# Peptides against a protein of PDB entry 5EIB: the designs that were tried, part 35

Target 1, 366 residues: chain A of PDB entry 5EIB
Amino acid sequence: VDLEPGTMDSVRSGPFGQIFRPDNFVFGQSGAGNNWAKGHYTEGAELVDSVLDVVRKESESCDCLQGFQLTHSLGGGTGSGMGTLLISKIREEYPDRIMNTFSVMPSPKVSDTVVEPYNATLSVHQLVENTDETYCIDNEALYDICFRTLKLTTPTYGDLNHLVSATMSGVTTCLRFPGQLNADLRKLAVNMVPFPRLHFFMPGFAPLTSRGSQQYRALTVPELTQQMFDSKNMMAACDPRHGRYLTVAAIFRGRMSMKEVDEQMLNVQNKNSSYFVEWIPNNVKTAVCDIPPRGLKMSATFIGNSTAIQELFKRISEQFTAMFRRKAFLHWYTGEGMDEMEFTEAESNMNDLVSEYQQYQDATAD
Target 2, 366 residues: chain A of PDB entry 5EIB as posed
Amino acid sequence: VDLEPGTMDSVRSGPFGQIFRPDNFVFGQSGAGNNWAKGHYTEGAELVDSVLDVVRKESESCDCLQGFQLTHSLGGGTGSGMGTLLISKIREEYPDRIMNTFSVMPSPKVSDTVVEPYNATLSVHQLVENTDETYSIDNEALYDICFRTLKLTTPTYGDLNHLVSATMSGVTTCLRFPGQLNADLRKLAVNMVPFPRLHFFMPGFAPLTSRGSQQYRALTVPELTQQMFDSKNMMAACDPRHGRYLTVAAIFRGRMSMKEVDEQMLNVQNKNSSYFVEWIPNNVKTAVCDIPPRGLKMSATFIGNSTAIQELFKRISEQFTAMFRRKAFLHWYTGEGMDEMEFTEAESNMNDLVSEYQQYQDATAD

## One batch from the design tools (peptide; aimed at target 1 R91 N349)

Design b2_p16_1 (made by RFdiffusion4)
Pose (drawn by RFdiffusion4):
Structure b2_p16_1 (pose): chain A 366 residues (1-366), chain P 16 residues (1-16)
Amino acid sequence: as target 2 above (366 residues)
Amino acid sequence: PTPNNAAFTPLSTDLP
C-alpha cells in the first residue's frame, strides 16, 4: 500500500517482486508529501476502503486468523498517517485480533525533514491506543550502528534495512517454526505486555554484521548472550541499563548446547538482577530454534520490554515540543481539516506514556 | 492516559 504510485514499480522490479498477489497492490496517484493529515484524513481516507476490501478478502480465506502485522515509518505521511488509519479501521472490524507493528522511528541523522516529529507523535498516539505489540525500530540506532560499529562512513537505506531485516527475521522465528514459547502473537503478547499501553519493544540481535563481509568465527553461547543484551546491539536508541526490564524474550538460533544456553541466561539474570523488575518473577523466557539465519551457524535475537524505551519517546517529544511551540507548519495540517487539539492530545498521551514507564521503573516490591 | 484497545489479557504481577 502507498499513496505514491512509484512504490509499486520498485517492489515489482525487486527479486521477489513477482511473488505477490497482483490484486494486493493498492496505490494512489499522489501521496502525502510527509503530511500525516493528508495520509490519514485526506488522502488515506480516499484510498483506505480499497485496502480494507483486500484485507477482508485475505482474512475470509484464513482457517483461523491470528492477526495483523504492519510495516511502516512513523516519520512520513502515508506509512504514518494512512497506516494508523488502517490500524484503526482494522481494530473496528477485527476487534479480537492481535495488531502488531514494525514501526521505524525518525531521526535527524537520517532524514532532513523537521515535520517528522509531528508525524511520529500523532502516530505514537494512535499506536498507544490501538496496537497490541509494536517493535520500535529506531533510525537513530540503525544509523549509529552502521556509522560507529560497522564503520560505514555514509550509511544508505540499504545498510539500515540489512539490520531491520535481520531483526524482523529473528523476532518472528517463534511464529514461523514449531516450538513451545511465544508460538503465536497472542501468547507472545500475554508474556511481554503486563500493562496494555506499555507494548513498545526494544529489539536487538547478535552478531551485528555488515552486509557482504565477512563471516565468522561463529560466536560462543556466552558471546551471543552478552552481545544480545549489549546496548550497542539494540535497534532502539536507548541504554537498557538506564531503566529496568519488565519482560524479555530471547531467541537462540542454530545448533548449540541447550544446557549452556540455560546456564548463560540464568547467569545474566542474577549477575544483573537489579535490572530486571523484581515484581514480575521469571520474566525472561528463552527459546531455541535449530535453523540458523542465512550466513550464520549461530545467532541470538533479543526482544525487550524495558522502561528505558522512554528515552526514545522523550527525544521525539522534545523535538515535537520545539516545533509545536513555534507553531511551525501547523497550517499544513489544519489545512486538511485536522484539529489543532489533536496535536495537544497526542503530545499529552506520549508524555503520559513516558511518566508510566518511569512509574514502573521506580516501583518496588517492598 | 488513554486506554488501549488491547485484544488480550495481560499477565499478572506481584506489584503492590

Design b2_p16_1_s1 (made by RFdiffusion4, then SolubleMPNN; from b2_p16_1, 7 letters changed)
Fold by OpenDDE base, seed 5:
Structure b2_p16_1_s1 (fold): chain B 366 residues (1-366), chain A 16 residues (1-16)
Amino acid sequence: as target 1 above (366 residues)
Amino acid sequence: MKEAKAAFTPPSTLLP
């Protein structure tokens, strides 16, 4: 789905364009112009019914519909505005299904789009209410991984998207291979989301290795485990050491000893015990899938529900507040029929979410 | 950032 035709032509002409049904390409002509309100109230609202018709058709073809997975950007107008409209409409029609998102957070290091803080804040407001699980994929963290860890001097969107694809492949492993932990979206939510609003995840992937170091790297369970819990491997620009893990899932892939995985997971948890809440028993879950990702002997994917995710929301809120106090660019949103009150509501709800994460961070065991 | 030109060779950094 896109409000621009050129994106669909790029996907269709791409190496994987043939895996999608031609009728499942729904697109507009005008684009959202990086405006959430165009995505949500105007251009996106004109297209949403055509998307819902495809969603219904695909849902009816499922033997057992568990839920939906959306991949979108929160900085743009289409992914943010139309993406959140689509989430709302799907939630209204399928209230008993899981809504899962891969939400790409904007960063000034990656994009010069001035209105990204508005689009992100308005999107987060919708995601708090209408999603059950949200993987926070932060363009700042992706850029920093590409530059610092992968040693890419000039990271590209394709470098970032490669990290996104590896992460998405990792977190969906249990859904794609039967007999694993969190084999369905609802079990993942039950294990990962202790409180309904606190459903924003920090994903991470291992191995992350620069091309120059790849030949010298051993792929071992200890190295994967150590790297997976390293703050530099988090695909959200938050330091887990500044917060507490509510819940963690670790998904190992490849031929390895389950005993060695359990020993390493226990060791890393014990070394980092101060960064976990004590009042959630058995809050670390581990899965091992014998099928490695293509080209790797083994990998590990991390899913963290951490109170440190508030650092990401604070960053967006600070940028939002700096613009909103000046009423900068608001006329582009109000001109699409949006009320200025919705900005204040979205800012408030995101600040409430930050306060909730802080409350649970400071909570002690009784 | 520049949009990835259509000829984006995926970095072999995560996959050999």
Scores: peptide ipSAE 0.008, ipTM 0.459, DockQ to the pose 0.017
OpenDDE base, seeds 1, 2, 3, 4: peptide ipSAE 0.000, 0.000, 0.000, 0.000; ipTM 0.427, 0.424, 0.372, 0.389

Design b2_p16_1_s2 (made by RFdiffusion4, then SolubleMPNN; from b2_p16_1, 7 letters changed)
Fold by OpenDDE base, seed 2:
Structure b2_p16_1_s2 (fold): chain B 366 residues (1-366), chain A 16 residues (1-16)
Amino acid sequence: as target 1 above (366 residues)
Amino acid sequence: MKAAKAAFTPPSTSLP
């Protein structure tokens, strides 16, 4: 789905374009112009019914519909505005199904779109209310991984998207291969989400592989475990050491000893015990899939629900507040039928979410 | 120096 035809033509002409049904390409003509309100109330609202018809048809063809997975950007108008409209409409029609998102957070390091803080804040408000699980994929973190870890002097969207695809492949492993922990979206939510609003995850991946470095260093289970818990490998721009893990899932892929995985996972928890909440017992879950990723002998994917994720929301909130206090660019949104109150409500809900994460960070076992 | 921004590149078929 896109409001721009050129994106759809790029996907269709791409190496995987043939895996999608032609009738499942739903697109507009005008685009959202990086405006959430165009995505949500105008251009996106004109297209949403055509998307829902496809969603219904594909849902009816499922033997067992677990839920939905949306991949979108929160900085652009289509992914943010139309994406959150689509989430709302799917939630209304399928209230008993899991809503999962891969939400790409904007960064001034990656994009020059000045209104990204508005689009992101308005989107986060919708995600708090209408999703069960949200993977926070932060373009700030992806850029820093590419530049600092992968030594890419000029990271491309291709390099960022490589990290995104690796991470998405990792977190969906248990859904795609039988006999794993978290084998369905609902079990993942039950294990990862202790409180309904606190469903924003920091993903991480090991090993981090540069497109140019064919020299795959053979990693061991200890090295994978250590890298997976390193703050530099987090796909969200927050330091886990500034917060506490509510819950963690680790997904190992490849032929390895389950015993060695369990020993290393216990060791990393014990070494980092101060970074976990004490009042959630057995809050670390581990899965091992014998099938490695393509091109790798083994990998580990991290899913963290940490109170440190508030650093990401604070960054967006600070950028939002700086613009909104001056009503900068606001007329582009109000001209599409939005009220200024929707901005204030979205800011408030995101600040409440930050306060909730802080409360649970500071909570002691009674 | 402003950090170089990500340039648009077509998606790669290379899985990690």
Scores: peptide ipSAE 0.006, ipTM 0.453, DockQ to the pose 0.017
OpenDDE base, seeds 1, 3, 4, 5: peptide ipSAE 0.000, 0.000, 0.000, 0.005; ipTM 0.409, 0.390, 0.411, 0.454

Design b2_p16_1_s3 (made by RFdiffusion4, then SolubleMPNN; from b2_p16_1, 7 letters changed)
Fold by OpenDDE base, seed 2:
Structure b2_p16_1_s3 (fold): chain B 366 residues (1-366), chain A 16 residues (1-16)
Amino acid sequence: as target 1 above (366 residues)
Amino acid sequence: MKAAKAAFTPFSTLLP
């Protein structure tokens, strides 16, 4: 789905364009112009019914529909505005199904789009109410991983998208392959989301290796485990040491000892015990899948529900507030039929989410 | 523009 035909033509002409049904390419002509309101109330609203017809048809073809997975950007008008409209409409029609998102957070290091803080804040408001699970994929963290860890002097969207694809492949492993942990989307939500609003995850991936580092070093379970819990490998620009983990999932892929995985996962929890809440028992889940990712012998994917995710929302809120106090660019949104109150409500709900994460961070076991 | 193959740890999201 896109509001721009050129993006769809790029996908269709790409090496994987033929894996999608031609009728499942739904696209507009005008684009959203990086405006959430165009995506949500005008151009996106004209296209949404055509997308819902495809969603219904594909849902009816499923033997057992667990839920939906949306991949979108919160900085752009289509992914943010139309993406959140689609989430709302799918939630209305399928209230008992899991809504899962891969939400790409904007960063000034990656994009010069001045209105990204508005698009992100308006999107986060919708995600708080209408999703069950949201993987926060922060373009700032992706850029920093590419530059610092992978030693890329000039990270490209192709480089960032490779990290995203690796992470998405990791977190969906238990859904796509037989493993010891029979995770469905609902079991993941039950294990990862202790409170309904606190469903924003920081993903991470290991191994991350630069071209100049010996790619041929035998990856070990201890090295994967240590790297997976390193703050530098988080796909969200938050330091887990500034918060507490409510819940964690670790997904190992490849031929390895389950005993060694359990020992290393226990060791990393004990070493980092101060960074976990004490009042959620058994808050770390581990899965092993014998099928490695293509081109690797083994990998580990991290999913963290941490109160440190408030750093990401605070960054967006600070940028939003600096613009909104001046009413900068606001007429581009109000001209598409938005009220200024929707901005204030979205800011309030995001600040309430930050306050809720802080309350659970400061909560002691009585 | 051909998306330059990312310079990464070989991870092929290539469907077979």
Scores: peptide ipSAE 0.006, ipTM 0.450, DockQ to the pose 0.017
OpenDDE base, seeds 1, 3, 4, 5: peptide ipSAE 0.006, 0.000, 0.000, 0.008; ipTM 0.478, 0.347, 0.460, 0.483; seed 5 fails the geometry check

Design b2_p16_1_s4 (made by RFdiffusion4, then SolubleMPNN; from b2_p16_1, 7 letters changed)
Fold by OpenDDE base, seed 2:
Structure b2_p16_1_s4 (fold): chain B 366 residues (1-366), chain A 16 residues (1-16)
Amino acid sequence: as target 1 above (366 residues)
Amino acid sequence: MKEAKAAFTPFSTSLP
């Protein structure tokens, strides 16, 4: 789905274009112009019914529909505005199904789009209410991983998208392949989300190795475990050491000892015990799948529900507030039929979410 | 931006 035909033509002509049904390419002509309101109330609203018809048809063809997975950007008008409209409409029609998102957070290091803080804040407001699980994929963290860890001098969208693809492949492993622990979307939500609004996840992937590093040959379960808990491997620009983990999931792929995985996962929890809440028992889940990712012998994917995710929302909120106090660019949103009150509601809900994360960070076991 | 081939080796994008 896109509001721009050129993006769809690029996907269709790409190496994987033939894996999608031609009729499942739904697209507009005008684009959203990086405007959330244009994605949500005008151009996106004109296209949404055509997308819902495809969603219904594909849902009816499922023997067992668990839920939906959306991949979108919160900085752009289509992914943010139309993406959140689709989430709302799908949630209304399928209230008993899991809504999962891979939400790409904007960063000034990657995009010069001035209105990204508005698009992100308005999107986060919708995600708080209408999703069950949101993987926060921060373009800032992806850029920093590419530059610092992968030693890329000039990271590209292809490099960032490769990290996103690796993460998506990791977190969906238990849904796609047999493993020692099978999780469905609902079991993941039950294990990861202790409070309904606190469903924003910090993903991470291991191994992350620079070109020319021979370390790929010596990948061990201890090294994977150490890397996936390293703050530098987090795909959200938050330091887990500034917060507490409510819940964690680790998904290992490849031929390895379950015993060794359990020992290393226990060791990393004990070493980092100060960074976990004490009042949620058994808050770390581990899955192993014997099928490695293509080109690797083994990998680990991390999913953290951490109160440190508030750093991401604070960054967006600060940028939003700086623009909104001046009413900068606001007329581009109100001109598409949006009310100014929706900005203040979205800001308030995001600040409430930050306050909720802080409350649970400071909560002691009484 | 040019589609720079993803630098990372882990996923062989070689379609058959």
Scores: peptide ipSAE 0.008, ipTM 0.470, DockQ to the pose 0.016
OpenDDE base, seeds 1, 3, 4, 5: peptide ipSAE 0.000, 0.000, 0.000, 0.007; ipTM 0.345, 0.329, 0.411, 0.459

Design b2_p16_2 (made by RFdiffusion4)
Pose (drawn by RFdiffusion4):
Structure b2_p16_2 (pose): chain A 366 residues (1-366), chain P 16 residues (1-16)
Amino acid sequence: as target 2 above (366 residues)
Amino acid sequence: STAKPAFTPLPVDPFH
């Protein structure tokens, strides 16, 4: 789905472009120009019922639908504006299904548009209310990993998307292969989301590799465990040691000692016990899958529900406030008939989300 | 604002 028609061509000319159902391409003529109001209200509303028809059709041909997963950026107009409209319409129509999103956060290091904080805040407001699980993919973190760790002086979207694809593969492994833990979206959500609004996850994986060089060696289980908890291996630009984990899911892929995995996971939990909330006993679940990802014999994927994610929302909020106080470009949004109070409503909701993460960060069992 | 969950939240021990 895109309001921009040129997106259809690039996907089709891609390696697996012909595998998609031709009828499932739903596109507009213009597109939003980084205007969330255009995406949601204006233009996305024009296009949205066509998308829902396709969604309804895919759903009626499902033996037992688990739910939906949406990939989109929060910084633009279509993936952000229309994407959150689609989520709201799907919530109305399928209220008992899990909604899961892979949402990429904007960063000034990657994109040169100062309205992106507007678009992201209006979107975060919708996701806080309407999604069950959201993987926070931070362009800030992706750029820093490419620039500082992978030593790519000029990271491209291809360089960033290599990190995203490795992460998406890892976090959906328990859904795609037989296993006991978090095997479906609802079971994953019940294990990861103690409070409904706190459903923004911090993904990480090990080893971090630059695409096309080179290999190995394959990591030991200790090396995997330590790296997957490392702040430098997170896809969100937050230091996990600045907050506390409410829940964690760890996924080890490849051939390895299940006993050694157990010992290392127990090791990181009790050496660093102060970083795991004490009022959620046994809050770290571990899954092993025998099939490694491509190019690797061993890998680990980390999914964290950490109070440190408030750093991501504080950064967006500060940029949003800096722009919104000067009312810059606000007429671009209200020109599409959007209420200015929706900006204030979204800002307040995001700041409320930050306070809630801090409340549980300081909470004690006493 | 209130979330619209399609699941049952994780239970927690009492805390302060």

Design b2_p16_2_s1 (made by RFdiffusion4, then SolubleMPNN; from b2_p16_2, 5 letters changed)
Fold by OpenDDE base, seed 2:
Structure b2_p16_2_s1 (fold): chain B 366 residues (1-366), chain A 16 residues (1-16)
Amino acid sequence: as target 1 above (366 residues)
Amino acid sequence: SKAKPAFTPRPLSPFT
């Protein structure tokens, strides 16, 4: 789905374009112009019914629909505005199904789109209310992984998207392959989300190795475990050491000892015990799948629900507030039929979310 | 300033 045809033509002409049904390419002509309100109330609203017809058709073809997965950007108008409209409409029609998102957070270091703080804040408001699970993927964190860890001098969007695809493949492992932890989307939500609004995750993937260091790296369970819990390996631009983990999931792939995995996962928790809440028992879940990803002997995918994610929302809120106080570009949104009140509601809800994360960070066991 | 990544896909190390 896109409001621009050129993206769909690029996917269709790509090496994997034939894996998608031709009728499942739903696209507009005008685009959203990086405006959330165009995506949500005008251009996106004209296209949403055609998308819902495809969603219904694909849902009816499922023997057992667990839920939906959306991949979108919160900085643009289509991914943010139309993406959140689509989430809302799917939630209304399928209230008992899991809504899962891979949400690419805007970063001023990777994008020069001035209105990204509005699009992100308005999107986060919708995600708080209408999703069950949201993987927060920050383009800055991805860039820093590519540059610092992978030693890529000039990271590309292809490099960033490869990290996203590896992570998506990792978190969906238990859905696609039989494993020791037969996690469906609902079981993942139950294990990861102790409080309904606190469903924003820090993803990570291991192994991440520079081409020059590949020959010297042993792919071992200890090295995977150590890399997953490294703050430099987080795909969200927050430091886990500035908060506490509410919950963690680790998904290992490849032929390895379950005993060694359990020992290393216990060791990393004990070494980092100050970074976990004490009042949530058994808050770390581990899955092992014997089937490695393509090209790797073994991998591990990290999912962290950390109160440190508030740093990401604080950064967006600060940027939002600095623009909104000046009413900068506000007429581009209100001109598409949006109310100024929706900005203040979205800002309030995001600040409440930050306050909730801080409250649970400061909470002690009585 | 970190340069905006170009939209040129290239394989990363784990899958190449």
Scores: peptide ipSAE 0.010, ipTM 0.462, DockQ to the pose 0.017
OpenDDE base, seeds 1, 3, 4, 5: peptide ipSAE 0.000, 0.000, 0.000, 0.000; ipTM 0.372, 0.343, 0.319, 0.409

Design b2_p16_2_s2 (made by RFdiffusion4, then SolubleMPNN; from b2_p16_2, 5 letters changed)
Fold by OpenDDE base, seed 1:
Order: structure tokens, then sequence, then C-alpha cells
Structure b2_p16_2_s2 (fold): chain B 366 residues (1-366), chain A 16 residues (1-16)
């Protein structure tokens, strides 16, 4: 789905374009022009029914519909505005199904789009209410991983998208392959989301290795476990050491000892015990899938529900507030039928979310 | 005294 045809042509001409049905390509002509309001109230609203018709058709073809997975950017107009409109409409029609998102967070290091803080804030307001699980994929963190860990001097969108694809492949492993973890989307949501509004996850992936060091690196369960919990391998631009994990899931892939995995997972929890809440028992879950990712002997994928994710929302909120106080570009949104109150409501709800994360960070067991 | 969370966490299901 896009409001521009050119993105669909890129997907069709790509190495996997043939895996998608031609009729499942729904696209507009005008684009959103990086405006959330165009995506949500005008151009996106004209296209949404055509997308919902495809969603219904594909949902009816499922033997067992668990829920929906949306991949979108919060900085642009289509992914942010139309993406959140679709989430709302799908939630209205399928209230008993899981809504899962892979939400790409904007970064000034990656994009010069001045209105990204508005698009992101307006999107987060919708995601708080209408999503069950949101994987926060932060372009800031992806850029930093590419530069520092992968030693790419000039990270490209191709390099960032490689990390996104590895992360998405990792977190969906239990849904796609039989393993000890017979996890569905609902079971993941129950295990990862102790509080309904606090459903924003920090993903991470291991191994992350520069091309020059690949030959010298042993892929072992201890090394994967250590890397997966390293703050430098988080795909969200927050330091887990500045917060506490409410819940964690670890997904190992490849042929390895379950005993060794359990021992290493216990060791890393014990070493990092100060970074977990003590009042949620058994808040770390581990899965092993015998099927490695393509081109690796083994991998580990991390899913963290951490109160440190508030750093990401604070960054967006600070940028939003600095623009909104100046009424910068507001006429682009109000001209599409938005009220200035919706900006204030979205800012308030994001600040409430930050306050909720802080409350649970500071909470102690009796 | 740090205020207790106003919401009781949902019980975590074993993945096994």
Amino acid sequence: as target 1 above (366 residues)
Amino acid sequence: SVAKPAFTPRPLLPFT
C-alpha cells in the first residue's frame, strides 16, 4: 500500500515482487507530501476502503487469522497518516485480532524532513490506543549500528533496511517455524505487554559484525547472548541501562544446546538484575528454533519491553514542542481538515505514556 | 514510598 505509484513499481521489480498478488497492490497517485493529515483525512481516506477490501479478502482466505502486521514509517505522510488510519479501521472491524506493527521512528541523522516530529507524534497517539504490539525500529539506532558496529562510513537506506529485515525475520521466527515455543501473536502480546498502553518494544539482533571482522568472530551461544543484551545492538535509540525491563523475549535460531541457552540466559539476567523489575516474576522468555537464518549458523533476536523506551518518546516530544510552540507548518495540517487541538491531544498522550513508563520504572516490590 | 503501579500486570504465560 502506498499513496505514490513509484514505491509499488520498486516492490514489483524487486527480487520478491512475484510473491505478492497483483490485486494486493493498492496505491494512490498524489502522495501524502510527508503530511500526516493528507495520509489520515484526505488522500489516505479516499484509498482506505480499497485497502480494507483487500484486507477482508486475504483475512477470509486464512485458515486461522491471528491478527495483522503493519510495517510503516512514522516520519512520512503515508506510513504515518494512512498507516494509522488503516490500524484504526482494521481494529474497528477485527477487535478480537492482534494488531502488530513495525514502526520506523524518524531521525535527524537520516532525514531532513522538518515535519517528522508532527507525523511521529500524531502516529504514536494512534498506536497507543489501537495497537497491541509495536516494534520500535529507530532510524537513529540503525544509523548508529551501521556506523559504529558495522563500520559503514556512509550508511544507506539499503544498510538500514537490511537491519530492519533481520529484526523482522527474527521476531517473527516463532510464528513461521515449529519450535519449542508454540507462540502465536496473542501469546506474545500476553507475555510482552503487562500493561495495555506499554506495548512499545525495543528490538535487537545478533550477530552484528562488520565485514572485516566476520572471519575472526565465533558464533557461540554466549557471544550471541552477550551481544543481544548489549545496548549498542538495540534497534531503538535508548539505553536499557537508563530504565528497567518489564518483559523480555529472546529468540535463538540455529542448532544449539537448549541447556546452554538456558544457562546463558540465566547468567545474563543475573548480571543485569538491576535492569529488570523485580515485581514481574518470570519476565524473561526464551525460544529456540533449529532453523538458522539464511547465511548464518545461528542468530539471536531480542524483544525488550523497557521503561528506557521513554527516551525515544522524549526525543520526539522535544522536537514536536519546539515546532508546535512556533506554529511551524501547522497550516499544512489544518488545511487538510485537522484541528490544532488534535496536536495538543497527541502531545498530551505521548507525555502521559512517558509518565507511565517512569512510574513503572520507579515502582518497587512490597 | 514509591507509589505502586495502579494497574496489576497481566500474568505471563510460559512459552513452553
Scores: peptide ipSAE 0.026, ipTM 0.514, DockQ to the pose 0.091
OpenDDE base, seeds 2, 3, 4, 5: peptide ipSAE 0.019, 0.006, 0.000, 0.007; ipTM 0.492, 0.400, 0.305, 0.416

Design b2_p16_2_s3 (made by RFdiffusion4, then SolubleMPNN; from b2_p16_2, 5 letters changed)
Fold by OpenDDE base, seed 2:
Structure b2_p16_2_s3 (fold): chain B 366 residues (1-366), chain A 16 residues (1-16)
Amino acid sequence: as target 1 above (366 residues)
Amino acid sequence: SVAKPAFTPRPLLPFS
């Protein structure tokens, strides 16, 4: 789905374009112009019914629909505005199904789009209410991984998208491969989300490999375990050491000893016990899939529900507030039929979310 | 006192 036809033509002409049904390419002629309100109230609203018809058809073809997975950017108008409209409409029609998102957070290091803080804040407001699970993929963290860890002097969208693809492949492992972990989307939500609004996850991946740089050195289980808990491997631009983990999932892939995985996972929890909440027992979950990722002998994917994610929302809120106080570009949104009050509601809800994360960070065991 | 919802994280069944 896109409001721009050129994106769909690029996917269709790409090496994997044939994996998608031709009728499942739903696209507009006029892009959202990086405006959330165009995505949500005008251009996106004209296209949403055509998308819902495809969603219904694909849902009816499922023997057992667990839920939906959306991949979108919160900086652009289509991914943010139309993406959140689509989430809302799917939630209304399928209230008993899991809504999962891979939400790409904007960064000034990657895009100079001045209105990204508005699009992100308005999107986060919708995600708080209408998703069950949101993987926060921060373009700032991805850029920093590419630059510092992968030593890419000029990170490209291709390099960022490689990290996103590796992460998505990691977190969906239990859904795509037969394993004794019946990790359905609902079971993941139950294990990862102790409080309904606190469903924003910090993903991480090990080993981090740049596009075309095969690290020929297979990492060991101890090295994978250490790297997945390293703050430098987090794909959200927050430091886990500034918060507390509410819940963690670790997904190992490849041929390894379950016993060694369990021993290393226990060791890393014990070493990092000060970064976990004490009042959520058994808050770390481990999965092992024998099937490695393509081109790797083994990998590990991290999913963290941490109160440190508030740093990401604070950054967006600060940028939003600095623009909104000046009413900068606000007329581009209100001109598409949006109310100024929706900005204040979105800012308030995001600040409430930050306050909730802080409250649970400071919560002691009684 | 909001009763802390008893978040009993169901054990992920080990991959045996």
Scores: peptide ipSAE 0.016, ipTM 0.502, DockQ to the pose 0.069
OpenDDE base, seeds 1, 3, 4, 5: peptide ipSAE 0.006, 0.006, 0.000, 0.009; ipTM 0.391, 0.328, 0.312, 0.392

